# Designs tried in a protein design run: peptides against a protein of PDB entry 3OAK. Part 102

Target 1, 145 residues: chain A of PDB entry 3OAK
Amino acid sequence: DDLEQYLDEKILRLKDEMNIAAQLDIDTLNKRIETGDTSLIAMQKVKLLPKVVSVLSKANLADTILDNNLLQSVRIWLEPLPDGSLPSFEIQKSLFAALNDLPVKTEHLKESGLGRVVIFYTKSKRVEAQLARLAEKLIAEWTRP

## One batch from the design tools (peptide; made by RFdiffusion4, then SolubleMPNN)

Design b1_p25_6_s4 (from b1_p25_6, 11 letters changed)
Fold by OpenDDE base, seed 5:
Structure b1_p25_6_s4 (fold): chain B 145 residues (1-145), chain A 25 residues (1-25)
Amino acid sequence: as target 1 above (145 residues)
Amino acid sequence: EEEKKEAEEILKEAEEEWEKWLEKE
């Protein structure tokens, strides 16, 4: 199917862009740690966030998103940074909101590693209360019992 | 460094719970 192929390519391209953005931010933060240069600011994910949110919010892309394991890139964006800090509040908020509307299944959690990271957000005291609650909600929904 | 250590500890806890969760599925 031509449309399916187009959508797959679109999602895979975004996945690549997200991964690159994450790595660039990691590189920036690592350099910041090494040099102590506080002027170094990781902005790549923030710059790409609107595009990510736009894609994740489209119901017609849900299957394509899940089938191509875009959640792996979502997981990467949510992981703690080299200094142990978390991604920006805006990134957290946007991604968790998107996850709340996706028909995520256990298989997707496994192949993406997202399950472990969301559990992290239920435990970390660095997470805002509202997002911690949302993380807990997601875990509850994803858990069979 | 303290923040990093804390994150690592929480990640470890999260991993353990994730493993338990997987066993239930």
Scores: peptide ipSAE 0.602, ipTM 0.930, DockQ to the pose 0.896
Fold by OpenDDE base, seed 4:
Structure b1_p25_6_s4 (fold): chain B 145 residues (1-145), chain A 25 residues (1-25)
Amino acid sequence: as target 1 above (145 residues)
Amino acid sequence: EEEKKEAEEILKEAEEEWEKWLEKE
């Protein structure tokens, strides 16, 4: 199926781009910590965020997203940064909103590691209350029979 | 960095809870 293959490749490309963006931001922040140069700003994820949101919001891509484990890259984007800080509020808000609309199943949580990170957001005091509540909602939904 | 240490501690707690969650499935 040509269309299926096209969609798979599209998602896999995005997955790669997301992983690269995350690593570049980590590199930037590590350098900032090492050098003390506060002018170094991690911006790669923020720059790519509109594209990520666009893809995650498309209902017709849900199966492709889940089958290709794009949630692994979503998990990576949500993880705490080297200095213990969190990704930008906008990234958090956008990704949690997208997760709320996806038919995520236990198998997807296992293969992506997303469950652990979402639980983190229910517990961290550095997370905005509204996002902590959303994280709790997701956990509750994913644990439903 | 206190912020980093705090994040690591919360991650550890999250890991433990995730493991418990998996046992329920």
Scores: peptide ipSAE 0.603, ipTM 0.931, DockQ to the pose 0.892; fails the geometry check
Fold by OpenDDE base, seed 2:
Structure b1_p25_6_s4 (fold): chain B 145 residues (1-145), chain A 25 residues (1-25)
Amino acid sequence: as target 1 above (145 residues)
Amino acid sequence: EEEKKEAEEILKEAEEEWEKWLEKE
C-alpha cells in the first residue's frame, strides 16, 4: 500500500546515502594514502550517522529495514577502511547498539554479509573490549537454535 | 601497512568461521 511504499522508498534512499557516504570516505582515505595529504579527513559517515541512528531506532521501521537489506549498508559502514583502520568508535558503538534491538534473522545475516563482519569484531585487536563483548553477544544470539 | 594486513587476516578468519556456521544451519 501507500504507506509501505513510502517506507520502502525512505529506507532505500537512506541505504543509497549510506553507501555513497562510505564510498566517499574510502575515496578520501585512498587519496590521503596516495598523496600523503594528511589534511584529508573522511567525515561523510560521521555526518550521516545521526540520521542512520534515528532510522534504526524506530521499531515501526524494523520490517522495512530488514526487508530492504539496510543491514548491507550497516555492514559496509562497519568494514575496515583501506588503511586497515576501523570506523570511528562512535559509529561502531551506535550501530552495534542499534543491531542489538533489531529482530535480525539468519537470512538477513546472509544477504547482508553482516555475520562475517560482526565475527570480525569479536577477533580484531583494534576493537574496544566493550564492543567486542557486544559483538560476541550478538553472534551468540544469532546462532542460537 | 601492518594494520591493513592484520585486518585482512582477521577478515579471512571471520569469513571461515562464518562459513562453518552456515554449514550447520
Scores: peptide ipSAE 0.603, ipTM 0.930, DockQ to the pose 0.922
Fold by OpenDDE base, seed 1:
Parts: sequence; structure tokens; C-alpha cells
Structure b1_p25_6_s4 (fold): chain B 145 residues (1-145), chain A 25 residues (1-25)
Amino acid sequence: as target 1 above (145 residues)
Amino acid sequence: EEEKKEAEEILKEAEEEWEKWLEKE
């Protein structure tokens, strides 16, 4: 199926772009730590965020997103950075909003590692209250029999 | 450094909780 192949390739390309953006930001922050150059700002994820949000919001891409484990890249984007800081509030807010609308199942949580990271957001005191509440909601939904 | 350690501790707690949940599934 040409359409299925096209959609798979689209998601896989985005997945790759997300992974690259995350790594570039990590590299930037590591260099900042090593050199003390505070002018180094990690913005690769932020630059790519609109595209990520656009894709994650498409109902017709939900199956492709989940089947290709794009949530692994979402998990990577949500993980604490090398210095222990969290990704930007906008990234957090956008991704959690997107997750709230996806039909995420246990198998997707397992293969992506997303479950652990979302639990982190229910516990961290550095997370905004509104996002912590949303994280709690997601965990409750995902763990409901 | 303190922020990093805190994040690591919370991640550890989150991991343990997630593992327990997986066992119940």
C-alpha cells in the first residue's frame, strides 16, 4: 500500500529528526557545562516543536505514530537534560496535550519507555502544577483495568 | 549539580513505580 508506506516513512523521518534535535540540544548543554559559555542555548527541539505538534495532532496518523514507536522520541524529548533541567515548558505542555488525545496502550508505553517518564512528571517538584495534574490523569487512564 | 541529583532520584523512584505497575499488568 503506497499510502501506508508514505505515512510510515513520514513518521520515521520525523522520529529521526526528533532524535537528532534532542541529541544536538544535549550536545549544546554538555558543551555549556564543559566551557561555562552561557551563551550556548539548546533550541533544536523548540525549533522542531511546531512540526511535531502538527503531526501528533492528526487523527489519521495515530496508528502510524503508535506502530512506529514515535512515542520513544516523545519520551526522549521529555527526559531531564544533562544538567538535570527539564525541557521547555512549551515542549512539556505541547507533548502532554498531544498524548492526552492519543489512544496510547500499555504495549506502547512499554516499547517507548514513556510510562516511566510520565510518572517522573507526577513526582518532580520542578514541574508546573497543571502539567503534573495532566501527568496524573494520563497515568490513571493508562493503569485503569 | 543539586538539580541533577534530584532529577536522578526522582527518575529512580519513577522507574521503581513503573516496574511495580508492569508486574500487576
Scores: peptide ipSAE 0.592, ipTM 0.927, DockQ to the pose 0.950

Design b1_p25_7_s1 (from b1_p25_7, 11 letters changed)
Fold by OpenDDE base, seed 4:
Structure b1_p25_7_s1 (fold): chain B 145 residues (1-145), chain A 25 residues (1-25)
Amino acid sequence: as target 1 above (145 residues)
Amino acid sequence: GIPKEVLEKWEEEAEELVKKAEELL
């Protein structure tokens, strides 16, 4: 199916872009830690966020998103950074909102590692209360019998 | 839903992640 192939390729490209953005930000922050240069700011994920949100919000892409394990890249974007900090508030908020509308199943959580990370957001004292609540909501939905 | 044993594993791993992150901040 030409459309399915097109959608797969689109999602896989985004997945790659997300992974690259995450790594570039990690590299930036590691260099910041190493050099003490506080002018080094990790901006790659933030720059790509609108595109990510746009894709995640498309109902017609849900199956493609889940089948291609885009959630792995979402998980990567949510993981703590080298300095122990969390991704920007906007990234957290946007991704949690997007996840809430996806028909995520246990298998997707396992293969992406997203389950553990979202639970992390329910436990960390560094997470804003409103985002912790979103994480809790997701866990509640995913753990539904 | 998520199997109990899987959930418990994630809980433990998440707790460790919290600990590590807090050590850095």
Scores: peptide ipSAE 0.561, ipTM 0.921, DockQ to the pose 0.887
Fold by OpenDDE base, seed 3:
Structure b1_p25_7_s1 (fold): chain B 145 residues (1-145), chain A 25 residues (1-25)
Amino acid sequence: as target 1 above (145 residues)
Amino acid sequence: GIPKEVLEKWEEEAEELVKKAEELL
């Protein structure tokens, strides 16, 4: 099916873009640490966030998103940064909100590593209380029989 | 739902991630 292939390619392109954005931000922060240049700001994920949220919010793309393991890139975006800090508040909030509307199953959590990372957000003292609650909500939904 | 053993594994790994992140701050 041409449409199915088109959608797969679209999601895979986004997945690649997300991974690149994450790596570029990591590189920026590592350079910031190395050089002490505090003017270096990681902005690649933030720039791409609207596109990511837009895609994740489309119900007709849910199967394509899950089948192509886009959640792996979501997981990458949520992981702690080189300096131990977390991604921006907006990234966390937006992604948690988007995840709440996806029919995520155990297999998707396992293959993406997202389950572990979301649990991390329920435990970390660096996470804002409201976002920790969102993470807890997701875990509660995913652990339902 | 998520199997108990899987959940426990993620819990442990998440805790390790917490420790690692906190060590950097």
Scores: peptide ipSAE 0.558, ipTM 0.920, DockQ to the pose 0.877
Fold by OpenDDE base, seed 2:
Structure b1_p25_7_s1 (fold): chain B 145 residues (1-145), chain A 25 residues (1-25)
Amino acid sequence: as target 1 above (145 residues)
Amino acid sequence: GIPKEVLEKWEEEAEELVKKAEELL
């Protein structure tokens, strides 16, 4: 119906924006590595984060979020950066919190690649302890019988 | 829940990702 179509378009637009933000940050950091210009700072994801969190927190958007594989973009945002660093603490914390409130199923984890990335956060020694615990909590929830 | 074989696959891939990230640092 009209509402479903509207919501789909909204989520797909956000998905596109998230992907663009991620790529721009990657480009920035790659250029920083290449040129040594330390003034280059990746901030596109951080700038868009409030909007992402707002959308992910809406219960009425859960089905649309999952059906349109927005979690793929969430996964992209959580992946290590070109220099091996991780996204900002705030991004990690906000996304893990948002994921905890979504009815994520195995199929969504598979199609998004999010399962592997969250497990990564349980294993990486570069992850803050509190966030590793959040990642562990998610995995525990998703692996329930 | 997540099938055991799928979980094991992800764990293996995640470990590889950890290794790769550490090498970049």
Scores: peptide ipSAE 0.563, ipTM 0.921, DockQ to the pose 0.853
Fold by OpenDDE base, seed 1:
Structure b1_p25_7_s1 (fold): chain B 145 residues (1-145), chain A 25 residues (1-25)
Amino acid sequence: as target 1 above (145 residues)
Amino acid sequence: GIPKEVLEKWEEEAEELVKKAEELL
């Protein structure tokens, strides 16, 4: 099916772009730690965020998103950074909001590792209260029978 | 829903992740 192929390719390209953005930010922060150059700012994920949110919000892409394990890249974006800090508030807020509207199932959480990471956000004292509540809401929904 | 044993595993791993991140700060 031409449409299915088109959608798969679209999501897989985004997945790759997200992974690259995450790695570039990691590299930037590692270099910042190594050199002490505080002018080095990790901005690749933030720059790509609008595109990610746009894709995640499209109902017609939900199946393609889940089937291609795009949530693995979402998980990567949510993981702590080399200096122990968390991704920007905007990234956290936007991704949690987007996840709330996806029909995420246990199998998707397992294959992406997202389940563990979202639970992390319910436990970490470094997370803003507002976002911790969003994480708790997601866990509550995903644990429903 | 998520099986209890799976959830417990994730919670344990998440706690380890919390510890690791806090040690870096």
Scores: peptide ipSAE 0.563, ipTM 0.921, DockQ to the pose 0.870

Design b1_p25_7_s2 (from b1_p25_7, 14 letters changed)
Fold by OpenDDE base, seed 4:
Structure b1_p25_7_s2 (fold): chain B 145 residues (1-145), chain A 25 residues (1-25)
Amino acid sequence: as target 1 above (145 residues)
Amino acid sequence: GIPQEELEKWEKEAEKMVEEAEKKL
C-alpha cells in the first residue's frame, strides 16, 4: 500500500545515502594514503550516523529495514577501511546497539553479508573489548536454535 | 538459528578478513 511504499522508499534512500557516505570515506582515505595528506578526514559516515541510528531504532521500520536489505549498508559501514583501520568506535557501538534490537534472521545475515563481518568483530584484536562483546552477543542471539 | 555449515563458512571468511586487516599493521 501507500504507506509500505513510502517506507520502502525511505529505507532505500537511506541505504543509498549510506553507501555514498561509505564510498566517500573510502575515497578520502585512499587519497590520504596516496598523498600523505593527513588533513583528509573521512567524516561522511559519522555525519550520517545519527540519521542511520534514528531509522534503525524505529520498531515500525524493522520489517522494512530487513526486507530492503539495509543491513547490507550496515555491513559496508562496519567493514575495515582501506588503511586497515576500523570504523569509528561510535559507529561500531551505535550500529551494534541498533542491530541488537532488530529481529535479524539468518536470511538477512546472508543477503547482507553482515554475519561474517560481525564475526570478524569477535575475532579482530583491533576491536575494543566492549565492542567485541557486543558482537559476540549478537552472534549468540543469531545462532539461537 | 544459523546453520552450522553457514556459521563455519562465515567464521572462515571472518578469519580471512582478520588476516587481511593485520597485513596493514
Scores: peptide ipSAE 0.710, ipTM 0.956, DockQ to the pose 0.862
Fold by OpenDDE base, seed 3:
Structure b1_p25_7_s2 (fold): chain B 145 residues (1-145), chain A 25 residues (1-25)
Amino acid sequence: as target 1 above (145 residues)
Amino acid sequence: GIPQEELEKWEKEAEKMVEEAEKKL
């Protein structure tokens, strides 16, 4: 129906925006590495984060989020950056918190690739302790019988 | 829950991600 179509389009637009933001930040950091220009700062994801959090927090969008594989874009946002660093503390914290409230199933983890990335956050020595605990909590929840 | 085989696959891939990220630091 019209509402369902509207919601699908909304989520797909956000998904596209997230992917673009991630790529722009990657491009910025790659250029920073290549040129040595320390004035180049990757800020596209940070700018879009409030909108992402707002959408992910809406219970009435959960099915649309999962059905349209928005978690793929969440996964992309969590991946290590070209210089080996991780996304900002705020991005990690906000996304892990949002994921905790979604009815994520195995199929969603598989199609998005999010499963391995969250496990990465339980293993990486570069992750803050409190965020590692959040990642562990998610894995524990998803691995329940 | 997550099938054991799938979980082990993800863990292996995650370990590779750790290794690759550390090489860049």
Scores: peptide ipSAE 0.703, ipTM 0.955, DockQ to the pose 0.852
Fold by OpenDDE base, seed 2:
Structure b1_p25_7_s2 (fold): chain B 145 residues (1-145), chain A 25 residues (1-25)
Amino acid sequence: as target 1 above (145 residues)
Amino acid sequence: GIPQEELEKWEKEAEKMVEEAEKKL
């Protein structure tokens, strides 16, 4: 199926872009920590966020998203940063909102590692209350029989 | 749904993540 192949390639390209953005931000923050240069600001994920949200919101891409383990890149974007901080509030909010509308199954949570990271957001004291509630909601939905 | 054993594993891993992140603060 030509369309299927096209969609797969699209998602895989986004997955790669997300991973690169995450790594660049990590590198930036590590250098900031090492050098003390406060002019170094991690902005790559934020710049790419609109594209990520756009893709994740497309119902016709849900199967492609899940089948290609794009949630692994979502997980990476949600992980704590080198300095122990969390990604921006907007990234958290946008991704949790997108996750809420995806038909995520146990197998997707396992292969992406997203399960433990979302649970992390229910436990961390650095998470805003409203986002912790969203994380709790997701876990509650995913744990339903 | 998520098997109970798997959920418990993730919870333990998440707790470890919390501890590790807090050590950096």
Scores: peptide ipSAE 0.707, ipTM 0.955, DockQ to the pose 0.863
Fold by OpenDDE base, seed 5:
Structure b1_p25_7_s2 (fold): chain B 145 residues (1-145), chain A 25 residues (1-25)
Amino acid sequence: as target 1 above (145 residues)
Amino acid sequence: GIPQEELEKWEKEAEKMVEEAEKKL
């Protein structure tokens, strides 16, 4: 219906915005590495984060989020950056918190690649302990029979 | 839940991600 179509388009637009933000940050950091200009700071994801959190927190959008594979963009935001660092603490914390309230199934983890990345956060020594625990909690929940 | 075979696949891939990230240290 009209509402369903509107919601699909809304999520797909956000998905594109997230992907663009991620790529811009990657480009910024690559340029920083190439030029040595330490004044170059990647901030596009941080700027968009409030909107992402707002959408992910809405229970009425859960089906639309999962059906349109928005979790693929969430996965992209969580991946290591060109310099080997991880996204900001706030991004990690906010996204893990939002994921806790979504009815994520195996098929969503597989099609988004999010399963692998969250497991990464349980293993990496560069992840803050409290966030590693959040990642572990998610994996434990998703692996329940 | 997640099939054991799929979980093991993701774990292996995650280990590779850790290795690749550490190369940039």
Scores: peptide ipSAE 0.708, ipTM 0.955, DockQ to the pose 0.868

Design b1_p25_7_s4 (from b1_p25_7, 12 letters changed)
Fold by OpenDDE base, seed 4:
Structure b1_p25_7_s4 (fold): chain B 145 residues (1-145), chain A 25 residues (1-25)
Amino acid sequence: as target 1 above (145 residues)
Amino acid sequence: GIPKEVLEEWEKEAEEIVEEAEKKL
């Protein structure tokens, strides 16, 4: 219906925005690596984060979020950056928190690739302990019988 | 929950991500 279509379009737009933000940050960091210009700062994801968190926090959007594979973009935002660094602490924390409230199922993890990335956060020594614990919590919840 | 075989696959893939990231240290 009209509402469902509206919500789908909203989520798909956000998904696109997230992907663009991620790519722009990647481009920025690649250029930083290439040129050595340390003044180049990747800020696109951080700028968009409040909107992402806002959407992810809406219970009435959960189905739309999952059905449209927004988690793929969440996964992209969580992936290591070109220089091997991780997204900002705030991005990690906010996304893990948001994920905790979503009824994520195995199928969503598969189609988004988020499962392996969250497991990565349980393994990487570069991840803050607090966030590693959040990742562990998510895995524990998703692996429930 | 997540099937065991799927989880194991993801764990392997996650380890690959770790290794790749560590190469950049």
Scores: peptide ipSAE 0.630, ipTM 0.938, DockQ to the pose 0.851
Fold by OpenDDE base, seed 2:
Structure b1_p25_7_s4 (fold): chain B 145 residues (1-145), chain A 25 residues (1-25)
Amino acid sequence: as target 1 above (145 residues)
Amino acid sequence: GIPKEVLEEWEKEAEEIVEEAEKKL
């Protein structure tokens, strides 16, 4: 199926781009910590966010997204940063919103590691109340019989 | 839904993430 192959390649490319963006931001922040150079700003994820949101919002890509474990990259984007801080408010909000519209199943949460990270957002005192509520909503939905 | 055992495991792991992040602050 040509279409399926095309969609797979599209998602896999995005997955790679997301992983690269995350790593670049990690590298930037690690260097910032080491050198004290406050001019070093991690912005790669933020720059790529619109594209990520666009893809995650496409209903016709849902199966491809889940089958290719793009949620692993979503999980990576949500993980705490080297300095203990969290990704930007916009990243959190956008990703939680996108996740809410995906037919995420237990198997996807397991293979991506996203389950524990979203639960983290319900526990951390560093998370804004609004976003903690979104995380709680996701967990409630995923745990629903 | 998510099995109880799996949920409990993730909750434990999530707490570990909290602790790890707080150590860096």
Scores: peptide ipSAE 0.629, ipTM 0.938, DockQ to the pose 0.813
Fold by OpenDDE base, seed 3:
Structure b1_p25_7_s4 (fold): chain B 145 residues (1-145), chain A 25 residues (1-25)
Amino acid sequence: as target 1 above (145 residues)
Amino acid sequence: GIPKEVLEEWEKEAEEIVEEAEKKL
């Protein structure tokens, strides 16, 4: 119906915004590497994070989120940056917290690629211990029968 | 839950991500 379509479009718009933010930050960091201009700071994801968290926290949007594969954009936001660094601590923490409240299933993890990325956070030595534990909790939850 | 074979695949892919990121540091 009209509401369902509206919600789908809302999530798809956010998905697009997230992807754009990620790409802009990548572009910024690549330029930083190329030019050596350390004043170049990637801020697009940080600016959009509150909106992302707000949407992910809404229980009534869970189905729409999962059905439209918004988790793919979440995965993109969690991937390592061009210089090998990771997204900000706040981004990691906020997204892991939000993921913990979603009824994520194996199919969603597969279609989004999020599964391997979260496992990455349990393995990487560059991840803060606190966040690694959050990632481990997610994996434990998703692997439950 | 996640099938064992799928989990193992993701673990392998995760390791590849680790390696790729670390070589840039």
Scores: peptide ipSAE 0.619, ipTM 0.936, DockQ to the pose 0.838
Fold by OpenDDE base, seed 5:
Structure b1_p25_7_s4 (fold): chain B 145 residues (1-145), chain A 25 residues (1-25)
Amino acid sequence: as target 1 above (145 residues)
Amino acid sequence: GIPKEVLEEWEKEAEEIVEEAEKKL
């Protein structure tokens, strides 16, 4: 119906915005590596984070979020950056918290690639212990029979 | 839950991500 279509379009727009933010940050960091200009700071994801968290926290959007594979954009935001670093502590914490409240199924993890990335956070030595525990909690919940 | 075979595949891929990220440091 009209509401369902509206919600789909809303999520798809956010998905696009997230992808653009991620790419802009990647471009910024690549340029910093190439030029040595340390004044170049990647901040596009951080600027958009409040909006992302707001949408992910809405229970009435859960089905729309999952059906439109917004988790693919979440995965992109969690991937290592060109310089090998990870997204900010706040991004990690906020996204893991939001994921904890979504009814994520195996099919969503497969189509988004999020499963392997969250497992990565349980293995990486660069992840803060607190966040590694959150990642482990997610994996434990998703692997439950 | 996640099938055993799928989980093992993701664990392998996750390790590859770790290795790739470390190469850039």
Scores: peptide ipSAE 0.627, ipTM 0.938, DockQ to the pose 0.816; fails the geometry check

Design b1_p25_8_s1 (from b1_p25_8, 12 letters changed)
Fold by OpenDDE base, seed 2:
Structure b1_p25_8_s1 (fold): chain B 145 residues (1-145), chain A 25 residues (1-25)
Amino acid sequence: as target 1 above (145 residues)
Amino acid sequence: SLKEEAEKILEEAEKEWEEWLKKEE
């Protein structure tokens, strides 16, 4: 089906863009750590965030998002950075809000590694209370018998 | 350090997730 193929390609392109943005930010921060140049700022994910939010918020893309494991890229964006810091509050807030509205199943958590990272957000003292509570809510829902 | 703290919490999170997966099977 032409529409299905179009949607798959759209999501896969976004997935690739997200992965590239994450790697560029990692490279920037690693360079910052290595050289001590504090002028190096990782901004690639933040620049791409509006597009990511737009896609994740579309109900008609939910199946395509989950089937193509876009959640793996979401997981990557949520992981701690090389210096141990977390992604920006805005990235955290936006992605957790999107996750709350997606019909995420156990199989998606396994193939993406998202479960482990969300648990991290329930445990880290660096996470804002409101997002920690949301992370706890998601884990509770996903682990229901 | 922040890095050491993050790594520690990630290890804890991994263990909890693995335990959940075992129960799910």
Scores: peptide ipSAE 0.661, ipTM 0.941, DockQ to the pose 0.893
Fold by OpenDDE base, seed 4:
Structure b1_p25_8_s1 (fold): chain B 145 residues (1-145), chain A 25 residues (1-25)
Amino acid sequence: as target 1 above (145 residues)
Amino acid sequence: SLKEEAEKILEEAEKEWEEWLKKEE
């Protein structure tokens, strides 16, 4: 119906915006590496984060989020950056909090690639302990019989 | 380096994820 279509379009627009933000940050960091210009700061994801958090926190959008594979964009935002660093602590914290409240199923993990990245966060020495524990919790829940 | 470390851990994570997927099939 009209509402369903509206919500789909809303989520798909956000998905596109997230992907663009991620790519712009990657481009910025690659240029920083190439030129050595430390004044180049990747800020696009951080700027968009409040909007992402707002959408992910809405229970009435859960089905739309999962059906449109927004988790793929979440996965992209969590992936290591070109220099091997991780996204900001705030991005990590916000996204993991959102994931903890979503009814994520195995099919969503497969189509988004999120499972692999969350496992990464259980292993990386660069991840804060509290987030590593949360990542472990999520993996345990998703892999339980 | 950070890049090398990230790549190493990503590889480990990928292997573990693939093993998990096999169990789900």
Scores: peptide ipSAE 0.664, ipTM 0.941, DockQ to the pose 0.908
Fold by OpenDDE base, seed 5:
Structure b1_p25_8_s1 (fold): chain B 145 residues (1-145), chain A 25 residues (1-25)
Amino acid sequence: as target 1 above (145 residues)
Amino acid sequence: SLKEEAEKILEEAEKEWEEWLKKEE
């Protein structure tokens, strides 16, 4: 219906915005590596983070979020950056918190690639201990019958 | 390097994910 279509479009727009933000940050960091210009700072994801958190926290959007594979964009935001570093601690913390409240199923993990990335966070030495534990919690929940 | 380390861990994560998928299916 009209509402469902509206919600789908809303999520798809956010998905696009997230993907653009991620790519812009990647481009910035790649340019920084190429030129050595340390004044180049990737800020697009951080700027968009409040909007992302707002949407992910809305219970009435959960089905729309999962059905439109917004988790793919979440996965992209969590992936290591070109220099091997991780996204900001704030981004990690916010996204993991949001994921903890979503009814994520195996099919969503498959189509988004999120499962692999969350496992990465359980293993990386660059991840804060508290977030590594949260990642482990999520994996445990997702693997439960 | 950080990049090499990240790539190595990603590879390990991929293997574990694949194993997990086999168990769930």
Scores: peptide ipSAE 0.663, ipTM 0.941, DockQ to the pose 0.844
Fold by OpenDDE base, seed 1:
Formats: structure tokens, C-alpha cells, sequence
Structure b1_p25_8_s1 (fold): chain B 145 residues (1-145), chain A 25 residues (1-25)
């Protein structure tokens, strides 16, 4: 099916772009730590965020998103950075909002590793209260028998 | 440190997630 192939390729390209952006930001921050050059700022994820939000918000892409494990890249974007800091508030807010509207199942949480990362956001004292509450809501929904 | 704190919380989160998975199986 031409449409199915097109949608799969679209999501897989975004997945690749997200992974590249995450790695570039990690490289930038590691270099910042090594050199002490505070002018080095990791901005690749922030620059790509509008495209990510646009794709995640499309109802017709939900199945393709989940089937191709795009949530693995979402998990990567939410993980703590090399210096222990968290991704920008805007990234956190946007991704959690998107997750709230997706029909995420246990199998998706397992294959992406997203479950443990969302639990992290319920526990970290550096997470804004509003996002911690949203993380708790998601965990409650996903773990409900 | 900030990094140590993040790693500690991640470890705790991993433990809780694994325990939940065991209960679901």
C-alpha cells in the first residue's frame, strides 16, 4: 500500500532526525563540560520541536507513530542530559501533552523504555509541579488493571 | 551533585518500573 509506505517513511525519517538532534545536543553539552566554554548551547532538539509536535498531534498518524516505536525517540528526548539537567520546559510540556492524547499501550512502553522515564518525572524534585502531576496521571492510566 | 541526583532518581524509577512489569506478567 502506497499510503502506508509513505506514512511509515515519514515517521521513520522523523525518528532518525530526533535521534540525531538528541545526540548532537549531548555532544555539545559534553564539549561544554570538557572545555568550560559556556557559549556552547544545545539547541537541536528545541529547533526540531515544532515539527515533532506537529506530527504527534495528527490523529491519523497515531497508529504509525506507535507501530514504528517513535516513542523510543520521545523517551530519548526526555532523558536527563550529561550534566544531570533536564530538557527545556517547553520540550517537557509539549511531549507530555502529546503523550496524553496518544493511545499508548503496555507493549509500547516496554519497547520504547518510556515507562521508567515517565516514572522519573513523577519523582524528580526538579520537575515543575504541573508536569509532575501530568506524569502521575499517565502512570496511573497505563498501570490501571 | 545535579548529575548524581538525576542518576539516583533514574535508578529508583527503573526499579519501580521493573516491579510493575513483574506484577503485570
Amino acid sequence: as target 1 above (145 residues)
Amino acid sequence: SLKEEAEKILEEAEKEWEEWLKKEE
Scores: peptide ipSAE 0.661, ipTM 0.940, DockQ to the pose 0.897

